# Designs tried in a protein design run: peptides against a protein of PDB entry 5D63. Part 20

Target 1, 292 residues: chain A of PDB entry 5D63
Amino acid sequence: SLRRGIYHIENAGVPSAIDLKDGSSSDGTPIVGWQFTPDTINWHQLWLAEPIPNVADTFTLCNLFSGTYMDLYNGSSEAGTAVNGWQGTAFTTNPHQLWTIKKSSDGTSYKIQNYGSKTFVDLVNGDSSDGAKIAGWTGTWDEGNPHQKWYFNRMSVSSAEAQAAIARNPHIHGTYRGYILDGEYLVLPNATFTQIWKDSGLPGSKWREQIYDCDDFAIAMKAAVGKWGADSWKANGFAIFCGVMLGVNKAGDAAHAYNFTLTKDHADIVFFEPQNGGYLNDIGYDSYMAFY

## One batch from the design tools (peptide; aimed at target 1 G252 Y288)

Design b2_p13_7_s4 (made by RFdiffusion4, then SolubleMPNN; from b2_p13_7, 9 letters changed)
Fold by OpenDDE base, seed 2:
Structure b2_p13_7_s4 (fold): chain B 292 residues (1-292), chain A 13 residues (1-13)
Amino acid sequence: as target 1 above (292 residues)
Amino acid sequence: SLAEELWRELLAA
């Protein structure tokens, strides 16, 4: 079953993703097929899937950028019915915005069925061009038609997954205590993470005894990422992953504050030194506390 | 720093 999370939703037949056109928050904005660039932020193509309690395999899909929801126009069961962005809420009862998402017959891709109409999200004609029509279309769960099969590429981690990644790292002190601040985290590519660091002004900041030392750098980076998230995305119910760690050296006579993020596969953490923008597998400290 | 302060407190506990 699909977990709550942020997904990049890619067609199984052609290199096209489900895109909210222009990222517009206007009701009725077309959802279309659009090209994407792997390992980058595809701004209009990220969707927060929120599972509906007590309704098996059923979700709302909120566009991260616009904060609007995937909506089958008039809930019509007619083939070719437009799929649009529309204002909504995560736990709506509006069947136009409820999507049953289950594995297709191939066991890797998903099909997206409108809860009310029982039609499926369809990349019409498998058109790979930018702006290609996405519509509700008749289908069955066992049908192999790639026009209606979608890969859900997970772009986020749960707090539990983040916790597990930290726990696997060899540079965690035996006294470690982690503080989880949110439930779901968008994981940024390092390039984006670095750009936020650059834009924060930290590269030009000087370490100064007490007045601007390691904790200031680490906190400033987290604040910068948080602000970037708030300024970039209209959807709620997730955070941007950026951790702060406090660590002690092997000798136990020096401590440091630094940041960390997750690797691309979300299985491990990598340390980030906000004083120089470096990514390290070993920062020379064992973390005894983190918050993220 | 925060890191050093909290470490000291941890050691003292």
Scores: peptide ipSAE 0.373, ipTM 0.902, DockQ to the pose 0.881
OpenDDE base, seeds 1, 3, 4, 5: peptide ipSAE 0.372, 0.366, 0.371, 0.372; ipTM 0.901, 0.899, 0.901, 0.901

Design b2_p13_8 (made by RFdiffusion4)
Pose (drawn by RFdiffusion4):
Structure b2_p13_8 (pose): chain A 292 residues (1-292), chain P 13 residues (1-13)
Amino acid sequence: as target 1 above (292 residues)
Amino acid sequence: DSLLDFYRAWDAS
């Protein structure tokens, strides 16, 4: 089963993503194929998949930017029916916005079926051009047609996954305690994490004993990332990944506060120095506390 | 070092 999370959804035949055109929140805004840039935030192409209780392998798909849902127009089973963004709710009973998502016959990509119509999300003619039509279409679960096959590229981590990445890190103090604050996190590319740090004003902040020292920098960065999340996205039910750690050096005589993020593969943590914007695999301190 | 003092208190508990 596809796990709850945020996905960049890529056609298996051509490198086009599912894109809510112009990120528009208007009802009926077309969902189309569009090119993308890896290791960036693809602002119109992120989808929060919310599992439906007791309805196996079925989800709502909420565009992260617009807050609107993937909707098969009037639920028609006619091939070519429009797939658009539409207002809705995470746990709707409206079958126009319910999608059964299971692995295709290639075992890696998925097919997306409308719960009501039993038709599939289809990149019409396999068209790779920007703005290509995506429609509901007749199809089967097992066929190899790439027009109806999609890679769900996971862009978020559960809290359990973030905890696992931290636990595998070699720079964790024996007294370490972590404090989990949310359930699902959008993992940022370093390019975006850095842009938030720059935009927060922290690069210009001066270190001052106690009144603006390492704890102040770290907390400010976390707050800046939290503000960015709420100001940038309309969808609810997720948080942005940015941790704060307190750590102690090997000699046991100095402590430091700093931030952390995750690697691209989501398996490991990477430390971030808020006083200078640097990323480090070893910051010189073992973490005895973290909150994220 | 307030963070170091906090750590020492933390480690003692």

Design b2_p13_8_s1 (made by RFdiffusion4, then SolubleMPNN; from b2_p13_8, 8 letters changed)
Fold by OpenDDE base, seed 5:
Structure b2_p13_8_s1 (fold): chain B 292 residues (1-292), chain A 13 residues (1-13)
Amino acid sequence: as target 1 above (292 residues)
Amino acid sequence: DPLLEAFREHEAA
């Protein structure tokens, strides 16, 4: 079954993603097909899938940017019914906003069926143009129509997955203790992470003994990411991944505070030095404490 | 290790 998480939803037939037009939070904003750039944020194309308790394979889909929900207009079963953004809640009972999401017959892509109408989210005519209509359309689960097949590219990790990634890293001290602060984390591409770092003012910050040293830099980076998240996204129920670590060197005669994020495949961590904006696979320290 | 703990209490870098 599909896990709770943030997804970039890409058509199986053409290079088009499910996009909330202009990221608008207005009720009735069209959801459309739109081009995307791999390994970027794709601002209007991220969807938080929240599983509905006791309703098998059924979710709400909240647009991360607008905080509105994927909505089948009037819940109509007519082919061509608009799919729009609309205000809602994660655990709504409104069948216009409930989507059953299961694997398609190809075993890789998913189909998205409206719970009430039993029609499927359809990229109309497989149109790859920006702004192409996405609508409810008749279909079946076993049908191979690529207009109704979608790849769910996971853009987030659970706290457990993050914990596992840390555990696999060789630069963890035997005394390591990790503290998990949230449940689900949007993982940023490095370019975005770096931009947040730049915008924070940290590149121009002066290292000063004790009063503004490694821990201040590391915490400032985490704070900057947190603020960026709050300022950028209207959806709730997730955080932006940015960890803080305290580490000790192999000799045991030096300690450092630094940041870390996850690699693109979410399987590993990469260290980030907030004093210079560098990414490192080995920062020269073994972490004995982290919070993220 | 008291020395290690001391360094943990005050991050040097």
Scores: peptide ipSAE 0.034, ipTM 0.691, DockQ to the pose 0.164
OpenDDE base, seeds 1, 2, 3, 4: peptide ipSAE 0.032, 0.034, 0.031, 0.034; ipTM 0.698, 0.700, 0.695, 0.718; seed 2 fails the geometry check

Design b2_p13_8_s2 (made by RFdiffusion4, then SolubleMPNN; from b2_p13_8, 8 letters changed)
Fold by OpenDDE base, seed 2:
Structure b2_p13_8_s2 (fold): chain B 292 residues (1-292), chain A 13 residues (1-13)
Amino acid sequence: as target 1 above (292 residues)
Amino acid sequence: DPLLEAFRELEAA
């Protein structure tokens, strides 16, 4: 079954993603097909899928940018019914905003069925143009119609997945203790992570003994990422991944504080030095503590 | 954690 998480939802037939037009939070804002740029933040095209307890394979889909929810207009079962953004809550009982999401017959893509109407989210005519209509449409689970098949590219990790990535890293001290601060984390491309670092002022910050040294840099980076998240997204229930580590060198006579993020495949961590903006597979320290 | 505190005091970079 689909896990809770943030997804970029791409049509299986054409290079088009499910897009909330202009990222608007207004009720009735059209959800449309739109082009996307791989490995970038596609601002209006990220959706938090929240599973509904005790309702199999059923979710709300919250637009990360607007904080509004995917909504089938009037819950109508008529083919061509508009799919829009609309105010809502993660655990709503409104069937207009409840979506059963299961694997399609191809075993890779998903179909998105409205819980109430039993119609499917459809990229009308498979139109790849920006602003193409997305609507509820008649269908079946076993149909191969790519207009109704969607790839759910996971853009986030759970705390457990992050924990597992850390545990696989060879630069973790035997005394390691990790502290998980959130449940789900949007993982940023390095370019975005770096831009946040640049915008934070850290590149111009002066190292000063004790008063503004490695821990201050590392915490400032995490704070900058947190602020960026808060300022950028209206949805709740997730964080932006940026870890802080404390590590000790092999000799055991020096320690350092630094950051880390996840690799593109979410399977590993990469260390980030907030004092110079560098990414390293080996920062020269073994982590004995992390919080993220 | 005494061990963690000991390591923390080594932070100077």
Scores: peptide ipSAE 0.040, ipTM 0.695, DockQ to the pose 0.157
OpenDDE base, seeds 1, 3, 4, 5: peptide ipSAE 0.039, 0.037, 0.038, 0.039; ipTM 0.704, 0.703, 0.704, 0.693

Design b2_p13_8_s3 (made by RFdiffusion4, then SolubleMPNN; from b2_p13_8, 7 letters changed)
Fold by OpenDDE base, seed 2:
Structure b2_p13_8_s3 (fold): chain B 292 residues (1-292), chain A 13 residues (1-13)
Amino acid sequence: as target 1 above (292 residues)
Amino acid sequence: DPLLEAFRAHEAA
């Protein structure tokens, strides 16, 4: 079953993603098909899927940018019914905003069925143009219509996944203690991570003994990422992944504070040196503490 | 935080 997380939802037939038009928070904002750029932040095309307790395979879909929810207009079962952004809550009982999401017959893509109407989210006519209509449409779970099939590209990790990635890294000290601060993390492309670093002013910050040294740089980076997240997204219930580590060198006579993020496949961590903006597989220290 | 204190004692960069 689909896990809670942030997804980029891409049509199985054409290179189009589910897009909240203009990222607007207004009720009734059209959800449309729109082109996307892989490995970038597709601002209006990220959706937090929140599973509904005790309702199998059923979710709300919150647009990360607007903080509004995917909504079938009037819950109508009529083919062609608009799908819009609308104010809501993660655990709403409004069937207009409840979506049963299960694997399609191909075993890779998903279909998105409105809980109430039993119609499916449909890229009308498979139109690949920007602004193409997305609507509720009649269908079945087993049919192969690509207009109603969607790839859920996971853009986030759970705290457990992050923990597992850390545990697999060879540069973790035997005394390691990790502290998990959040439950779900949007994982940024390195380019975005770097841009946040640049915008933070850290590239121009001067190292000063104790008063502004490695720990200050590392904390400042995490703070910058946190601020970026808060300023960029209206949805709640997730964080932006940026870890802080404290490490000791092999000789045990030097310590360092640094950052880390996750690799593209979310399976591993990569170290980030906030003093120079470098990404490293080996930063020369073994982490005995992290918080993220 | 004991780890933080330990870190400060050995901080190099």
Scores: peptide ipSAE 0.039, ipTM 0.714, DockQ to the pose 0.244
OpenDDE base, seeds 1, 3, 4, 5: peptide ipSAE 0.038, 0.039, 0.037, 0.035; ipTM 0.720, 0.714, 0.704, 0.688

Design b2_p13_8_s4 (made by RFdiffusion4, then SolubleMPNN; from b2_p13_8, 9 letters changed)
Fold by OpenDDE base, seed 4:
Structure b2_p13_8_s4 (fold): chain B 292 residues (1-292), chain A 13 residues (1-13)
Amino acid sequence: as target 1 above (292 residues)
Amino acid sequence: DPLLEEFKRLEAE
C-alpha cells in the first residue's frame, strides 16, 4: 500500500508530472500535465498523500505549494471531467477529494481512482505538452493504458526511515541518542539545501569562541531550513529535513556540532558543515546526539 | 570545550 508521504507523480507513458497550474490556491485551478526537472524542487508538482483512516488505500492529495487538494469537479463520473485544485482538509469526507491509489497491473505504477465516481485520473490523450489536460476518465484497475498509470516518486521520508538511515551510518557513537521532532520530512536536493544555507547569511558569519561557534552554526542552519519551509509551502503536516548532530572524534578529545541531511535515494545520511557549506561522508566525528 | 565535557558527562551515565 502507498505510504503517507510527499510524492512527485509522473505519468508512466510520457515524461510529464501532475502539476497544479501556477501553483495557484484558487478553487478550480486546473491540474495539468507538465514537464519536470529531475533532482530539483518541482514546486507545483509535489503532493502530500494523507491516508484516510478505515478506508483502504484511499487518500487526499494536498498540493504542497498551494495547500489545496486534488478535486474531481462536481464528482462527476463523466469522462473528461476536470481535475482541479480546491480548498479542503486532509481528512475530508468529500468524495470529490478522496482518491483510491493502488498499484496498477504492471506492479510498478499506480492508478488514481476517485472514491466516489470510480473514474481514474487520466492524462488526456497521453499529451506530453505543458498544460495538458488531466481529467477523470473511465477505466479499470487491470487496464494497461499508460494515460492512467502514474509513478509515485517519494520525495519525503518518515521519521522511522530517517532513524533507520542514521542507524546504519558508521559514524554514530555507541552512546547515540536521537530525538525526533516531526513525522514526515521533505528531503531537499543538495542544491536547494545549499541555497538555503547561502540565503541564511551563514557563509558570512564569523566563528567566535562560545558566543557563535559550531553549535550556533548548526542550529542556525536548522532554523533557516525551518523558516524556508514555512515561507515556501502552504500545506501542513510535514517538515523539511535538516538535522543537528553533536559528535565526538575517535580520539575522544574533541567534539563538534554539525548538520546532516539524506542522500538522494534516502538510504543514507550525509553530513553538512554549516561553517563552510561542505558535504561530507565522514566529518571526523561520531554522533552521540541528534535532533531532527 | 563544553561540548566535550557534556559528552563525557553523558558517557558516564
Scores: peptide ipSAE 0.580, ipTM 0.959, DockQ to the pose 0.898
OpenDDE base, seeds 1, 2, 3, 5: peptide ipSAE 0.574, 0.575, 0.568, 0.572; ipTM 0.959, 0.959, 0.959, 0.959

## One batch from the design tools (peptide; aimed at target 1 C214 D215 A257 Y288)

Design b2_p14_1 (made by RFdiffusion4)
Pose (drawn by RFdiffusion4):
Structure b2_p14_1 (pose): chain A 292 residues (1-292), chain P 14 residues (1-14)
Amino acid sequence: as target 1 above (292 residues)
Amino acid sequence: SIEDYAREEYHAAN
């Protein structure tokens, strides 16, 4: 089963993503195929998949930017029916916004079926051009047609996954305790994490004993990332990944506060120095506390 | 809060 999370959904035949046109929140805004840039935030192309209770392999798909939902127009089973963004809720009973998502016959990509119509999300004619029509279409679960096959590229981690990445890190103090604050996190590319640091004003901040020292920088960065999350996205039910750690050196005589993020593959953590914007695999301290 | 606690912990450790 596809896990709850945030996905960039890529057609298996051509490198087009499912894109809510112009990120518009208007009801009826077309969902189309569009090109994308890896290792960036693709602002119109991120979808929060919320599992439906007791309805196997069925979800709502909420565009992260607009807060609107993937909707099969009037639930029609006619091939070519429009797939648009539409107002809705995470756990709606409206079948126009319910999607059964299971693995295709290639075992890697998925097919997306409307719960009401039993038709599939289809990149019409396999068109790779920007703005190509995506529609509901007749189809089967097992066929190889790439027009109806989609890679769900996971862009978020659960709290359990973040905890696992931290636990595998070699720079964790024996007294380490972590404090988990949310359940699902959008993992940022370093380019975006750095842009938030720059936009927070921290690059210009001067170190001052106690009144604006390491803990102040680290907490300010976390707060800046939290503000960015709420100000940038309209969908609810997720948080942005940015941790704060306190650590001690090998000699046991100096402590430091700093931030951390995750690697692209989501398996490991990487430390971030808020005083200078640097990313480090070893910051010189072993973490005895973290909150994220 | 967890931030207050983290500040106390950091300044204590130093």

Design b2_p14_1_s1 (made by RFdiffusion4, then SolubleMPNN; from b2_p14_1, 6 letters changed)
Fold by OpenDDE base, seed 1:
Structure b2_p14_1_s1 (fold): chain B 292 residues (1-292), chain A 14 residues (1-14)
Amino acid sequence: as target 1 above (292 residues)
Amino acid sequence: SIEDQFREEYYSLR
């Protein structure tokens, strides 16, 4: 079953993703096919899938950028019915905004069925052009039509997954205590993470004994990421991954504060030094405390 | 351990 999370949703037939046009929050904004760039944010193409309690395999899909929800216009079962962004809530009972998402017959891609109409999200004619129509269309779960098959590329991790990634890292102290601040985290590409770091002013910040040292840098980076998240996305119910760690060196006579994020495959953590913007697999310290 | 003692007595230094 599909897990709660943030997804980039890509067509199985052509290199096109489900895109909320211009990221607009206006009711009735078209959802369209659009090109994407791998390993980038793809701003208007991220969707938070929120599972509906006690309704099997059924979700709302909230556009991260606009904060609006995928909506089948008037809940119509007619082929060609527009799929738009529309105001809503994560746990709505409006069947226009409820989507049953299950594996297709190929076992890799998913199909997205409107809960009420039982029609499927369809990239009309498999059109790979930017702005191509996405509509509700008749179909069945077992059909092989790639117009209605979608890859769900997970762009986020749960707190449990993050915890697991930390736990398997070799640079964790035996006295480690972690504190989880949120439930789901958008994981940024390093390029984006670095850009936030640059924009924060930290590259030009001067290290000063105690008054602005390692802990200040690390906390400032986390604050910068938090603000970036708040300023960039209108959806709620998730955070941007950026951790803070305190670590002790092997000799036990020095401590350091630093950041960390997750690797591209979300399986491991990578350390980030906010004083120089470096990514390291070994920062020279074993973490005894983290919050993220 | 010495590390635990250190954490009680010292803060992040770098």
Scores: peptide ipSAE 0.050, ipTM 0.673, DockQ to the pose 0.157
OpenDDE base, seeds 2, 3, 4, 5: peptide ipSAE 0.041, 0.042, 0.038, 0.046; ipTM 0.669, 0.656, 0.705, 0.660; seed 2 fails the geometry check

Design b2_p14_1_s2 (made by RFdiffusion4, then SolubleMPNN; from b2_p14_1, 7 letters changed)
Fold by OpenDDE base, seed 5:
Structure b2_p14_1_s2 (fold): chain B 292 residues (1-292), chain A 14 residues (1-14)
Amino acid sequence: as target 1 above (292 residues)
Amino acid sequence: SIEDEFRREYYSLR
């Protein structure tokens, strides 16, 4: 079963992703096929899947950028019915915005069925061009038509997954205490994380004893990421992953504050030094406290 | 634990 999370939804047949055109929040904005670039944020192509309580395998899909929801126009069961962005809520009862998402017959991709119409999200003709029509189309769960099969590439982690990634890292002190701030986190590519760091002004910030030292740098980075998130995305119900750690060195005579994020596969953490923008697998400290 | 908290407070961040 599909977990709550943020997904990049890619067609199984062609290198095209489900894209809200121009990221527009206007009702009726077309959802289209569009090319994507791996290891980038793909701004208009991220969808928060919110499971509907007591309705098996059924979700709303909120576009992260626009804050609008995937909507089958008039809930029509006619093949070729437009799929658009439309205002909504995460737990709506509007069947136009309820999508049953289950594994396809190939066991790796998913099909996206409108709850009301029972039609499927279809990349019409498997068109790989930018702006290709995505529509509701007749189908069945067992059909192999790649036009209606989608890979759900998870772009977020739950707090539990983040906690697990931290727990398996060798640079955690025996006295470690972690404090979880949110429930679901968009994990940024390093390039984006670095850009936020650059834009924060931290690269030009001067270390000053106590008044602006390691903790200030680390917290400033966290704040910068938080602000970036708030300014970049209209959807709610998730955060941007950026952790703060306090650590002690092996000798036990020095402590440091630093940041951390998750690796691309979300299985591990990587340390980030906000004083120089470096990513390290070993920052020279064992964490005794983190919040993220 | 209280002891752990004490240890954490003992470390001066740089």
Scores: peptide ipSAE 0.052, ipTM 0.655, DockQ to the pose 0.185
OpenDDE base, seeds 1, 2, 3, 4: peptide ipSAE 0.046, 0.049, 0.037, 0.035; ipTM 0.643, 0.651, 0.675, 0.672; seeds 1, 2, 3 fail the geometry check

Design b2_p14_1_s3 (made by RFdiffusion4, then SolubleMPNN; from b2_p14_1, 7 letters changed)
Fold by OpenDDE base, seed 5:
Structure b2_p14_1_s3 (fold): chain B 292 residues (1-292), chain A 14 residues (1-14)
Amino acid sequence: as target 1 above (292 residues)
Amino acid sequence: SIEDEFREAYYSLR
């Protein structure tokens, strides 16, 4: 079953993703096919899938950018019915915004069925052009039509998954204590993470003994990411991944505060030095405390 | 604890 999380949803037939046009929060904003760039944030193409309790394989899909929800216009079962962004809530009972998402017959892609109409999200004619129509269309779960098959690329991690990634890292001290701040985290590509760092002013910040040293840099980075998240996305129920660690060196005579994020595959952490913007697999310290 | 020790100590640059 599909896990709660943030997904980039790509058509199985053509290199097109489900895109909320212009990221608009207006009711009735078209959801369209649009090109995407790997390892980028793809702003209008991220969807938070929230599972509906006690309704098997059924979700709302909230656009991260707009905070609106995937909505089948009037819940119509007519082929070609528009799929739009529309105001809603994560646990709505509105069948126009409830989507049953299960594996397709190929075992890799998913199909997205409207709960009420039983029609499927369809990239009309498999059109790969930007702005191509996405609509509800008749279909079956076992049909192989790539117009209705979608790859769900997970762009977030749960706190448990983050915890597991940390636990696998060799640079964790035996006294390590981690503190989880949120439940689900959008994992940023390094380029975006770095840009936030740059925009924070930290690159121009001067290290000063005690008054603005490693802990201040690390916390400032965390704060910058938090603010970036709040300012960038209208959806709720997730955070942006940016951790803070305290670590001790091998000699046990020095400590450091630094940041960390997750690798692209979400399996590992990578350390980030907020004093210089560097990414390191080994920062020279073993973490005895983290919060993220 | 080691955590207490280093929390109270000056964090040195790498």
Scores: peptide ipSAE 0.048, ipTM 0.709, DockQ to the pose 0.173
OpenDDE base, seeds 1, 2, 3, 4: peptide ipSAE 0.037, 0.043, 0.044, 0.033; ipTM 0.709, 0.693, 0.672, 0.703; seeds 2, 4 fail the geometry check

Design b2_p14_1_s4 (made by RFdiffusion4, then SolubleMPNN; from b2_p14_1, 8 letters changed)
Fold by OpenDDE base, seed 2:
Formats: structure tokens, sequence, C-alpha cells
Structure b2_p14_1_s4 (fold): chain B 292 residues (1-292), chain A 14 residues (1-14)
């Protein structure tokens, strides 16, 4: 079953993603097919899937950028009914905004069925052009029509997944204590992470003994990422991944504070030195404490 | 204790 998380939703037939046009928060904004760039933030194409309690395989889909929800216009079962962004809430009872999402017959892609109408999210005619219509359309769970099959590429991690990634890392001290601050984290590409670092002013910050040393750099980076998140996205219920670690060297006579993020596949962590913007698999310290 | 060591190391953060 699909887990709660942030997804980039890509058509199984053509290289097109589900896009909220212009990222607009206006009610009735078209949701359309649009090209995307792999391994980048596709700003208008990220969707937070929130599972509905006690309703099997059923979710709301909140656009991360606009904070609005995927909505089948008037809940109509007519083929060609528009799918739009519309104001809503994560746990709404409005069937226009409830989507049953399950694996298709191919076992890899998903189909997205409106809970009320029982029609499916359809890239009309499999049109790969930017702005192509996405609509509710008649269908069945077992048919192979790629117009109604979607890959859900997970762009976030749960706190548990982050915890597991940390636990797998060889540079964790035996006395490690981790503190989880949020439940779900958007994982940024390194390029974006670095840009936030640059924009924070940290590259020009001077190391000063105790008054502005490693912990200040590390915390400033986390604060910068947090602010970037708040300024960039209108949806709630997630954070931007950026961890802070305290580590001790092998000799046990020196400590350091630094950042970390997750690798592209979300399976591992990579260390980030906020004093120079470097990414390292081994920063020379074993973490005894982290918060993220 | 290890916690004592870590507290001490707080003063030596680089």
Amino acid sequence: as target 1 above (292 residues)
Amino acid sequence: SIEDLFRQLYYSLR
C-alpha cells in the first residue's frame, strides 16, 4: 500500500508529471500534464499523500507548492471531467478530493481512482505536451491503459526511515542519541541544499572561537533550510530534511558540530560541513547526538 | 561516564 509521503507522480506511458498549473492556489486551477527534470525540485509537481483513517488505500493529495488539493470537478463520473486544484483539508470527507490509490495490474505503477465517482485520473490521449488535460475517466483496476497508470516517486522520508538511514551509517557512536523533530521530510537535491547554504550567508561567515564556531554554523544551516521551506511551500505537515549532528573523533579528544542530509536513494546519510559547503561520506567524527 | 565526557567535549567543539 502507498505510504504517507510526498510524491512526484509521473505518467507510465509518457514523460509527463501531474502538475498544478502555475502553482496557483486559486480554486479550479487546472491540473495538467507537464514535463519534468529528473533529480530536481519540480515545484508545481509535488504532492503530499495523506492517508484517510479507516478508509483503505484512500488519500487526499495536497499540492506542496499551492497548498491546495486534487479535486474532481463536481465529483462527476463523466469521462473528461476536469481535475483541478481546490482548497481543502487533509482529512476531508469531500469525495471530490478523496482518491483511492492502488497498484495497477502491472505491479509497478498506480492508478488513482476518485472515491466517489470511481473514475480514474487520466492523462487524456496520453498527450505528452505541457498543459495536457488531466481528467476523470472511466476505467477498471485491471486494464492496461497507460493513460491511467502513474509512477509514484517518493521525494520524502518518514522520521522512521531517516532514523534507519542514520542507524546504518558507520560513523555513528555507540552512545548515539537521536531526536526526531518532525514526521515527514522532503529530501532536497544537493544542488538545492547547497544553494540554501550559499543564500544563508554562511560562506562568508567567519569562524570565531566559541562565539561563532561549528555549532553556530550547523544550527544556522538548519535554520536557513527551515526558513527556505517556510518561504517556498504553502502545504503543511512536512519539513525539509536537514540534520544537525554532534560528533566525537576516534581519539575521543575532539568534538565537532555539522549537518547531514540523505542520499538520493534515501538509504544513507551524507555529511555536510557548513563551514565550507562540502559533502563527505566521512567527516572524521562519530555522531553521539543528532536532531532532525 | 560517557555523558560527562560529552559534556566536556562541548567546550572543545571546533
Scores: peptide ipSAE 0.041, ipTM 0.729, DockQ to the pose 0.188
OpenDDE base, seeds 1, 3, 4, 5: peptide ipSAE 0.040, 0.043, 0.038, 0.040; ipTM 0.728, 0.735, 0.743, 0.744; seeds 3, 5 fail the geometry check

Design b2_p14_2 (made by RFdiffusion4)
Pose (drawn by RFdiffusion4):
Structure b2_p14_2 (pose): chain A 292 residues (1-292), chain P 14 residues (1-14)
Amino acid sequence: as target 1 above (292 residues)
Amino acid sequence: SIVDKARDEYHAAN
């Protein structure tokens, strides 16, 4: 089963993503195929998949930017029916906004079926052009037609997954304790994490004994990332990944506060120095506390 | 709060 999370959904035949046109929140805004840039935030192309209780392999798909839902127009089973963004809720009983998502016959890509109509999300004619129509269409679960096959590229981690990445890191102090604050996190590309640091004003901040020292920088960065999250996205039910760690050196005589993020493959953590914007695999300290 | 705890611990460790 597809796990709850945030996905960039890419057509298996051509490198077009499912894109809510112009990120518009208007009811009826078309969902179309569109090109994308890897290792960036694709602002109109991120979807929060919320599992439906007791309804196997069925979800709502909420655009992260707009807060609106993937909706099969009037629930029609006619091939060519529009797939648009529409107002809704995470656990709606409206079948126009319910989607059964299971692996295709290639075992890697998925097919997306409307729960009400039993039709599939289809990149019409496999058109790779920006703005190509995506519609509900007749189809089967097992066929190889790439127009109806989609890679769900995971862009978020659960708290259990973040905890696992931290546990595998070699720079964790024996007394380490972690404090988990949310359940699902959008993992940022370093380019975006850096842009938030720049926009926070931290690059211009001077170190001052106790009144604006390492803990102040680290907490400020976490706060800046939290503000960015709420100000940038309309969908609810996730958080942005940015951790704070306290650590001690090998000699046991100096401590430091700093931030951390995750690698692209989501398996490991990488340390971030808020005083200078650097990313480090080894910051010179072993973490005895973290909150994220 | 967890922020206060982190501040207390950081300054106590130094």

